# Peptides against a protein of PDB entry 5D63, part 226

Target 1, 292 residues: chain A of PDB entry 5D63
Amino acid sequence: SLRRGIYHIENAGVPSAIDLKDGSSSDGTPIVGWQFTPDTINWHQLWLAEPIPNVADTFTLCNLFSGTYMDLYNGSSEAGTAVNGWQGTAFTTNPHQLWTIKKSSDGTSYKIQNYGSKTFVDLVNGDSSDGAKIAGWTGTWDEGNPHQKWYFNRMSVSSAEAQAAIARNPHIHGTYRGYILDGEYLVLPNATFTQIWKDSGLPGSKWREQIYDCDDFAIAMKAAVGKWGADSWKANGFAIFCGVMLGVNKAGDAAHAYNFTLTKDHADIVFFEPQNGGYLNDIGYDSYMAFY

## One batch from the design tools (peptide; made by RFdiffusion4, then SolubleMPNN)

Design b2_p29_7_s3
Fold by OpenDDE base, seed 1:
Structure b2_p29_7_s3 (fold): chain B 292 residues (1-292), chain A 29 residues (1-29)
Amino acid sequence: as target 1 above (292 residues)
Amino acid sequence: MKLTDEDLAEREKRLLEKFNKRLEEEAAK
């Protein structure tokens, strides 16, 4: 079953993703097929899937950028009915915005069925062009039509997944205590993470004993990421992953504060030094405390 | 790179102890 999370949703037949056109928050904004660049943010193409309690395999899909929801126009069961962005809430009862998402017959892709109309999200004619129509269309769960099959690439991690990634890292002190601040985290590409670091002014910040040392740099980076998240996305219910760690060296006579993020596959963490913008698999310290 | 790992190691000392010390001092006032 599909987990709560942020997904990049790609067509199974052509290299096209579900895109909210221009990222507009206006009601009725077309959702279309659009090209994407792997390992990038793809701003208008990220969707937060929120599971509906007590309704099996059913979700709302909130566009991260616009904060609006995937909406079948008038809930119509007619083939070719527009799928648009529309204002809504995560736990709406509006069947126009409720989507049952389950595995297709191929076992790897998903189909997206409107809860009310029972029609499926369809990349019309499998058109790979930018702006191609996405519509509700008749179908069945067992049908092999790639126009209605979608890969859900998870772009976020739960707090539990992050915790697990930390736990398996070899640079964790035996006294480690972690503090989880949020429930779901968008994991950024390193390039984006670095850009936030650059834009924060930290590259030009001066280390000063006590008054602005390692902990200040690390917290400033986390604050910068938080602000970037708030400024970049209109959807709620998720955070941007950026952790802070306190670590001690092997000798036990020095400590450091630093950041960390997750690797591309979300299985491991990588350390980030906010004083120089470096990524390291081994920062020379074992973490005894983290919050993220 | 602005700082080396070695530079960082030389500058930083135990943070938790430092913070706890400050808290104790503040509580004593």
Scores: peptide ipSAE 0.025, ipTM 0.512, DockQ to the pose 0.056
Fold by OpenDDE base, seed 4:
Structure b2_p29_7_s3 (fold): chain B 292 residues (1-292), chain A 29 residues (1-29)
Amino acid sequence: as target 1 above (292 residues)
Amino acid sequence: MKLTDEDLAEREKRLLEKFNKRLEEEAAK
């Protein structure tokens, strides 16, 4: 089953993603097909899938940017019914905003069925143009029509997944303790992570003994990411991944505080030095403490 | 940002002290 998380939802037939037009929070804002750029944030095209308790394979889809929800207009089963952004809640009982999401017949893509109408989210005519209509349309689970098949590219990790990634890393000290602060984390591309770093002022910050040293840099980076998240997204229920670590070198005669994030495949962590903005697979320290 | 070796040494010393304290506490359990 589809896990709770943030997804970039891409059409299986054409390079188009489900896009909330202009990222608008207005009720009735069209959800459309739109081009996307790989390995970027794609601001209006991220959706938080929240599973509905006790309803198998059924979710709300919250647009990360607008904080509004995917909504089948009037819950109509008529083919061509508009799919829009609309105000809602994660655990709504409104069937207009409840979507059953299961694997398609190809075993890789998903179909998105409205819980009430039983129609499917459809990229009308498979139109790859920006602004192409996305609508509810008749269909079946076993049909192979790519207009109704979607890849759910996971853009986030759960705390458990992050924990697992850390556990797999060879640069973890035997005394390691990790502290999880949130449940779901949007994982940023390095370019975005770096931009936040730049905008934080850290590149121009001066190292000063004790008063503003490695721990201050690392915390400042995390704070900057947190603020960026708060300022950038209207949806709730997730955080932006940015970890802080304390580490000791192999010799045990030096220690450091630094940041870390996750690799593109979310399977590993990569270390980030907030004092110079560098990414490293080996920062020269083994972490004995992290919070993220 | 370019840090001097001296800066790094001072920074590392401080954190090492904290680390050692933690190790001692863990060993005492």
Scores: peptide ipSAE 0.022, ipTM 0.497, DockQ to the pose 0.042
Fold by OpenDDE base, seed 3:
Structure b2_p29_7_s3 (fold): chain B 292 residues (1-292), chain A 29 residues (1-29)
Amino acid sequence: as target 1 above (292 residues)
Amino acid sequence: MKLTDEDLAEREKRLLEKFNKRLEEEAAK
């Protein structure tokens, strides 16, 4: 079954993603097909899938940018019914905003069925143009129509997945203690992570003994990422991944504070030095404490 | 100029001290 998380949803037939037009929070904003750039944020094309308790394979889909929800207009079962952004809540009982999401017959893509109407999210005519209509359309779970098949590219990790990635890293001290702050984390590409670092002013910050040293840099970076998240997204229920570590070197005569994020495949961590903006597989320290 | 390894060893002693203190506390349990 599909896990709770943030997804980039891409059509199985053409290189088009489910896009909330202009990222608008207005009720009735069209959801459309739109081109995307791999390995980027794709601002208007990220959706938080929240599973509905006790309703198998059924979710709400909240647009991260607008904070509104995928909504089948009037819950109509008519083919061609508009799919729009609309205000809502994560655990709504409104069937217009409830979507059953299960694997298609090909075993890799998903189909998105409206819970009430039993119609499917359809890229009309498989149109690959920007702004192409996405609508509810008749269909069945076993049909091979690529207009109704979608790849769910996971853009976030759970706290458990992050914990597992840390545990696999060889630069963790035997006394390591980790502290989890949130449940689900949007993982940023390095370019975005670096830009946040630049915008924070840290590149120009002066190192000063104890008053503004390694721990201050690391915490300032985490604070900057947190602020960026708050300023960038209207949806709730997730965080932006940015960890802080305290580490000790192999000799045991030096300690350091630094950041870390996750690799592209979310399987590993990479260390980030907030004093110079560098990414390292080995920062020269073994972490004895982290919070993220 | 940012931290060198030598600067870190000399000027970040408070972090090492905290680390050692934690180890001592854990050992005392």
Scores: peptide ipSAE 0.029, ipTM 0.493, DockQ to the pose 0.046
Fold by OpenDDE base, seed 5:
Structure b2_p29_7_s3 (fold): chain B 292 residues (1-292), chain A 29 residues (1-29)
Amino acid sequence: as target 1 above (292 residues)
Amino acid sequence: MKLTDEDLAEREKRLLEKFNKRLEEEAAK
């Protein structure tokens, strides 16, 4: 079954993603097909899938940017019914906003069925143009129509997945203790992570003994990422991944505080030095403490 | 001049005392 998480949802037939037009929070804002750039944020095209307890394979889909939910207009079963953003809650009982999401017959893509109407989210005519209509349409789970098949590309990790990535890294001290602060994390591309670092003022910050040294830089970076998240997204129930570590070198005669994020495949961590903005696979320290 | 990893390591030696204290606490369990 589909896991709780943040997804970029791409059509199986054409290079188009499910996009909330202009990222607007207004009720009735059209959801449309739109082009995307791989390995970027794609601001209006990220969706938090929240599973409904005790209802098999059924979710709400919250747009990260607007904080509104995917909504089948009036819950109508008529082909061509508009799919829009609309105010809602993660665990709503409104069938207009409940979506059964299961694997298609090809075993790779998903189909998105409205719980009430039993119609499917459809990129009408497979139109690849920006602003193409997305609507509820009649269909079956078994048919191979690519207009109704979607790839769910995971853009987030659970706390457990983050913990596992840390555990696999060779630069963790035997005395390591990790402290998990949230449950689900949007993982940023390095370019975005770096831009937040630049905008924080840290590149111009002066190192000063004890009063503003490694731990201050590392905490300032985490605070900057947190603030960026709060200012950028209206959806709740997730955090932006940015960790802080304390580490000791192999010789045991030096220690350091630094940041870390996840690699593109989410399987490992990469270290980030907030004093110079560098990414390193080996920062020269083994972590004995982290919080993220 | 851009800071090197070695430069950062040298500057942050003060944190070693905190690390050592942690090790002592863990050993006392």
Scores: peptide ipSAE 0.030, ipTM 0.521, DockQ to the pose 0.042

Design b2_p29_7_s4
Fold by OpenDDE base, seed 5:
Structure b2_p29_7_s4 (fold): chain B 292 residues (1-292), chain A 29 residues (1-29)
Amino acid sequence: as target 1 above (292 residues)
Amino acid sequence: PLLTEEDLAALEKRFLEKYLARLAEEAAA
């Protein structure tokens, strides 16, 4: 079954993603097909899938940017019914905003069925143009029509997945204690992570003994990422991944505070030095404490 | 030439600023 998480949802037939037009929070804003850029955020194309308790394979889909929900207009079963952004809640009982999401016949893509109407989210005519209509359309689970097949590329990790990635890293001290602050984390591309670092003012900050040293830099970076998240997204129920670590060197005579994030495949962590903006596989310290 | 990570970051920032400005206008209307 599909896991709770943030997804970039791409059509299986053409290079188009499910896009909330202009990222608008207005009720009735069209959801459309739009081009995307790999390894970027694609701001108005991220969707938080929240599973509905006791309803198999059924979710709400919240647009991360607008905070509005995918909505089948009037819950109509007619082919061509508009799919729009609309105000809602994660655990709504409104069938206009409930979507059953299961694997298609090809075993890799998904189909998105409205819970009430039993119609499917359809990229009309497989149109790859920006602004192409997305609508509810008749269909079946087993047919091979790519207009109704979607790849769900997960852009987030659970706290458990992050914990597992840390546990696999060789630069963790035997006394390591980790503290989990949130449940689900959007993982940023390094380009975005670096831009937040630049905008934080840290590149121009002066290291000063104890009063503004490694721990201050590391915490300032985490605070900057938190603020960026709050300022950028209207959806709730997730955090932006940015960890803080305390580490000790091999000799045991020096300590450091630094940041870390996840690699693109979410399988490993990479260390980030907030004093110079560098990414490192080995920062020269083994972590004995982290919070993220 | 291929876009660098810095180029991508700058592009994303500009897109965000544009969309946030639109949302602010909608909220004020």
Scores: peptide ipSAE 0.005, ipTM 0.264, DockQ to the pose 0.021
Fold by OpenDDE base, seed 4:
Structure b2_p29_7_s4 (fold): chain B 292 residues (1-292), chain A 29 residues (1-29)
Amino acid sequence: as target 1 above (292 residues)
Amino acid sequence: PLLTEEDLAALEKRFLEKYLARLAEEAAA
């Protein structure tokens, strides 16, 4: 079953993603096919899938940027019915905004079926052009039509997954205590993470003994990422991943505070030094405390 | 045993002094 998370949803037939046009929060904003750039944010193309309790394989899809939800217009079962962004809530009972998402017959892609109409999200004619129509269309679960098959690229991690990634890292102290602050985390590309760091003013910040040292840099970075998240996205129910660690070296005669994020595959962590903007697989310390 | 706040502060200081010294050396090279 599809897990709760933030997804970039890509057509199985052509290099087009499900895009909320202009990221507009207006009711009735078209959801369209649009080109995307791999390993980037793709601002209008991120969707938070929230599973509905006690309804198997059924979700709402919230556009991360606009905070609006994928909506089948009037819940119509007619082929060609518009799919739009519309105001809603994560646990709505409105069948226009409830989507059953299950594996297609190929076992890798998903189909997105409207709960009420039983029609499927369809990239009409497999059109790869920007602004191509996405609509509800008749279909079945076993059909191989790529117009109705979608890859769900997970762009986030759960707190449990983050915890597991940390636990696998060799640079964790035996006394490690981790404190989880949120449930789901958007994982940023390093380029975006670095840009936030630059924009925070930290590159120009002066190290001063005790008054503004390693812990201040690390906390300032986390604060900057948090602010960036709040300023960038209208959806709720997720955070931006940016951890803080306290570590001690092998000799036990030095300590440091630093940041960390997740690798692209979400399987491991990478350390980030907020004093110089460097990414390191080994920062020279074993973490005895983290919060993220 | 776990580090006390005082121990941590002392350890941090030593680290940062070395770090800054390294940066200074790199800048001078």
Scores: peptide ipSAE 0.011, ipTM 0.365, DockQ to the pose 0.043
Fold by OpenDDE base, seed 3:
Structure b2_p29_7_s4 (fold): chain B 292 residues (1-292), chain A 29 residues (1-29)
Amino acid sequence: as target 1 above (292 residues)
Amino acid sequence: PLLTEEDLAALEKRFLEKYLARLAEEAAA
């Protein structure tokens, strides 16, 4: 079954993603097909899938940017019914906002069925143009129509997945203790992570003994990412991934504080030096503590 | 300018000392 998480939802037939038009939080805002750029945030095209307890394979889909939910207008079963953003809650009982999401017949893509109407989210005519209509449409789970098939590109990790990535890294000390602060994390592209770093003022910050040294830089970076998250997204129930580590060198006579994030495939961590904005596979220290 | 290894060792001594103290405590427990 589909895991709780943040997804970029891409059509299986054409290079178009499910987009909340202009990221507007207004009720009735059209959800449309729109082009996307790989390895970027795609601001209006991220959806938090929240599984409904005791309802198999059924979710709400919250737009990360607007904080509104995917909504089938009036829950109508008519082909061509608009799919819009609408105010809601993660565990709503409103069938207009409940979506059964399961694998399609091809085993790689998903279909998105409205729980109430039993119609499917459809990129009408497979139109690849920006602003193309997305609507509820009649269909079956077994049909191969790419207009109703969607790839769910997972853009987040659970705390458990992050923990596993850390555990696989060779630069972890045997005495390592990790502290998990949140449950689900949006993983940023390095370009975005770097931009946050730049905007934080850290590139211009002056290292000073104890008063503003490695720990201050590392914590300032985490704070900057946290603030960026709060300022950028209206949805709740997730965090932005940015870790802090304390490490000791191989000789055991030096320590350092630094950041880390996850690689694109979410399988590994990469270290980030907040004093110079560098990404490193080996920062020269083995972590004995982290929080993220 | 980049800090030398010696500089880093001196500057981060407070972290190292606490780390080593924790290890000692855990070993004694």
Scores: peptide ipSAE 0.013, ipTM 0.375, DockQ to the pose 0.044
Fold by OpenDDE base, seed 1:
Structure b2_p29_7_s4 (fold): chain B 292 residues (1-292), chain A 29 residues (1-29)
Amino acid sequence: as target 1 above (292 residues)
Amino acid sequence: PLLTEEDLAALEKRFLEKYLARLAEEAAA
């Protein structure tokens, strides 16, 4: 089954993603097909899928940017019914905003069925143009129509997945203790992570013994990412991944505080030095503590 | 040529700015 998480949802037939038009939070804002850029955030095209307890394979889909939810207009079963952004809650009982999401017959893509109407999210005519209509349309789970098949590219990790990635890293000290702060994390592209670092003012910050040294840099970076998240997204129930580590060198005579994030495939961590903005597979320290 | 990380960051920024600007225009109309 589909896991709770943040997804970029891409059509199986054409290079188009499910986009909340202009990221607007207004009720009735059209959800449309739109082009996307690989390895970028794609701001209006990220959706938090929240599973509904005791309702198999059924979710709400919250647009990260707007904080509004995917909504089938009036819950109509008529083919061509608009799919819009609309105010809602993660665990709503409104069938207009409940979506059953399961694998299609091809085993790789998903179909998105409205819980109430039993119609499917459809990229009308497979139109690849920006602003193409997305609507509810009649269909079946076994139908191979690519207009109704979607790839769910997971853009987030659970705390458990992050923990597993850390555990696989060779630069972890035997005394390591990790502290998990949130449940689900949007993983940023390095380009975005670096931009946040630049905007934080850290590149111009002066290292000063004790008063503003490695721990201050590392915590300042985490704070900057947290603030960026709060300022950028209206949805709740997730965090932006940015970890802090304390490490000791191989000789055991020096310690350092630094950041880390996840690789693109979410399988590994990469270290980030907030004092110079560098990404490293080996920062020269083994972590004995992390919080993220 | 392949895009650098800086190029990608700039692209994301431009995307956001463009759409936010449009939202502002629509709110003012």
Scores: peptide ipSAE 0.000, ipTM 0.262, DockQ to the pose 0.019

Design b2_p29_8_s1
Fold by OpenDDE base, seed 4:
Structure b2_p29_8_s1 (fold): chain B 292 residues (1-292), chain A 29 residues (1-29)
Amino acid sequence: as target 1 above (292 residues)
Amino acid sequence: SAAEQAEIEALRRLIAESRAALEAERAAA
């Protein structure tokens, strides 16, 4: 089954993603096909899938940017019914906003069926143009029509996945203690992570003994990422990944505080030095504590 | 809420303890 998480949802037939037009929070805002740029944030095209308890393979889809939910207009089963953003809640009972999401016949893509109408989210005519209509349309689970098949590109990790990535890293001290602060984390591209760092003022901050040293830099970076998240997204129920580590060097005569994020494939961590904005696979310390 | 405030305080304490640990390790060098 599809995991809870943040997804970029891409059509299986053409290079188009499910886009909330202008990222608007207004009820009835069209959801449309739109081009996207790989390895970027794609602001209006991120969706938090929240599984509904006791309803197999069924989710709400919250637009990360607007905080509104994917909604089949009037729950109509008519082919061509508009799919829009609409106010809602993660665990709604409104069948207009409940979507059964299961693997398609190809075993890689998914189909998105409205729970009530039993129609499918359809990129009408497979139109690859920006603003192309997305609508509810008749279909079956076994049909191979690419207009109704979608790749779910996972943009987030669970706390468990993050924990696993840390655990497999060679630069973890034997006394390591990790503290998980959230349940689901949007993983940022390095370019975005760096931009947050730049905007935080840390590049211009002066290192000062004790009063503003490594721990202050590391915590300031985490705070900056947190604030960026709060300012950028209207959806709730997720965090932005930015960890803080405390580490000791091999000789045991020096300690350091630094940040870390996840690699693109979410399988490993990369260390970030907030004092200079550098990314390192080896920062010269083994972590004995982290919180993220 | 009281629960949220307690969580914030717990996090602040964790951060403070972490700083203290780092300082202790530096002083042992």
Scores: peptide ipSAE 0.006, ipTM 0.417, DockQ to the pose 0.262; fails the geometry check
Fold by OpenDDE base, seed 1:
Structure b2_p29_8_s1 (fold): chain B 292 residues (1-292), chain A 29 residues (1-29)
Amino acid sequence: as target 1 above (292 residues)
Amino acid sequence: SAAEQAEIEALRRLIAESRAALEAERAAA
């Protein structure tokens, strides 16, 4: 079954993603097919899938940028019914905004069925052009029509997944204690992470003994990421991944505070030095404490 | 302490096992 998380939703037939046009929060904003750039944020194309308790395989889909929800216009079962962004809530009972999402017959892609109308989210005519219509359309779970098949590329991790990635890393001290602050984390591309670092002013900050040293840099980076998240996205219920670690060197005679994020495949962590903006697989310290 | 270290190691093992299970699910998809 599909897990709670943030997804980039890509058509199985053509290189188009489900896009909220212009990221507008206005009710009735068209959801359309649009090109995307791999390994980037794709701002208007990220969707938080929130599972509905006690309703099998059923979700709301919140656009991260606009904070609005995928909505089948009037819940109509007519083929060609518009799919739009509309105000809503994560646990709504409005069937216009409830989507049953399950694996297609190919076992890799998903189909997105409106809970009420039983029609499917369809890239009309498989049109790969920017702004192509996405609509509710008749269909079945077992048919192979790529217009109604979607890959859910997960762009976030749960706290448990992050914890697992940390636990597998060889640079974790035997005394390690981890503290989880949130439940779901958007994992940023390194380019975006670096840009936040640059915009924070940290590159121009001067290291000063005790008064502004490694812990201040690391915490400032985390604060900058948090602020960036708050300023960038209108949706709630997720955080931006940026961890803080305290570590000790192999000799046991030096300590350091630094940041970390996840690798692209979300399987491992990579260390980030906020004093110079470097990414490292080995920062020279073993972490005895982290919070993220 | 030795007891604390043993607990940490046990937790790491459990986390690793959970990750392996998750990876297996992803591979099956």
Scores: peptide ipSAE 0.000, ipTM 0.312, DockQ to the pose 0.023
Fold by OpenDDE base, seed 5:
Structure b2_p29_8_s1 (fold): chain B 292 residues (1-292), chain A 29 residues (1-29)
Amino acid sequence: as target 1 above (292 residues)
Amino acid sequence: SAAEQAEIEALRRLIAESRAALEAERAAA
């Protein structure tokens, strides 16, 4: 079954993703097919899938940028019915905004069925052009038509998944204690993470004994990422991943504060030095405390 | 759109850089 999370949703037949046109929060904004750039944020193409309690495999889909929801216009079962962004809530009872999402017959892609109409989200004619129509269309779960098959690329991790990634790292001290601050985290590409670091002013910040040393740099980075998240997205119910660690060296006579993020596959962590913007697999310290 | 997304990203960077530069100037005074 599909987990709660943030997804980039790509057509199985052509290199096109589900895009909220112009990222507009206006009711009735078209959802369309659009090209995407791998290993980038793709701002208008991220969707938070929230599972509906006690309704099997059924979700709302909130556009991360606009904070509006995927909506089948008038809940119509007519083939070609528009799919739009519309105001809503994560746990709505409106069947126009409820989507049953299950594996297709190929076992890798998903189909997206409207709960009320029982029609499927369809990239009309498999059109790969920017702005191609996405509509509700008749179909079946076992049909192999790629117009109605979608890859769900997960762009976020749960707190439990982040905890598991930390636990696998060899640079964790035996006395380690982690503190989880949120439930779901958007994981940024390193390029975006670095850009936030640059924009924070930290590259030009002067190290000063105690008054602005390693802990201040690490906390400033965390704050910069938090503000970037708040300023960038209208959806709620998720955070941006940026951890803070305290570590001790092998000799036990020196400590350091630093950041960390997740690798592209979300399986491991990588350390980030906010004093110089470097990514390291080994920062020379074993973490005894983290919060993220 | 992809083009609009790129523009939004560029604008966000410019705003952030401007604010960071202003803060740095204030800190140096």
Scores: peptide ipSAE 0.000, ipTM 0.326, DockQ to the pose 0.022
Fold by OpenDDE base, seed 3:
Structure b2_p29_8_s1 (fold): chain B 292 residues (1-292), chain A 29 residues (1-29)
Amino acid sequence: as target 1 above (292 residues)
Amino acid sequence: SAAEQAEIEALRRLIAESRAALEAERAAA
């Protein structure tokens, strides 16, 4: 079963993703096929899938950027019915915005069926052009039509997954205590993470003993990421991943505060030094505390 | 130092309390 999370949803047949046109929050904004760039943020193409309690394999899909929801226009079962962004709520009872998402017959891609109409999200004619129509279309779960098959690339991690990644890292002190602040985290590409760091002013910040030292840098980075998240996305129910760690060196005579994020595959963490913007697999400290 | 350890423990408690408060708010919403 598909887990709660943020997904980049890519067509199985052509290199197009499900895109909310211009990221607009207006009701009736077209959802279209659009090209994407791997390992980038793909602003208008991120969807928070929220599972509906007690309804098997059924979700709302909230566009991360606009805060609006994938909506089958009038819930019509007619082939070619528009799929649009529309205002809604995560746990709506509106069948226009409820989507049953299950594995296709190929076992890797998913199909997206409207709960009410039982039609499927379809990249019409498999058109790979930007702005290509996405519509509800008749189909079955076992059909191999790539127009209705979608890869769900998970762009977020749960707090549990983050915890597991930390636990696998060799640079964790025996006295480690982690504190989870949120439930689901968008994991940023390093380029985006670095840009936030640059925009925060930290690269120009002067290290000063006690008054503005390692902890201040690390907290400032986390604050910058938090603000970036708040300013960038209209959807709720997720955070932007940026951890803070306190660590001690092997000799036990020095401590440091630093940041960390997750690797691309979400299986491990990478340390980030907010004083210089460096990414390191080994920062020279073992973490005894983290919050994220 | 003992003082640093005390501060760390205080921070740990604060974070734990903050998390509990957040969870309570989520349950009340």
Scores: peptide ipSAE 0.005, ipTM 0.377, DockQ to the pose 0.038

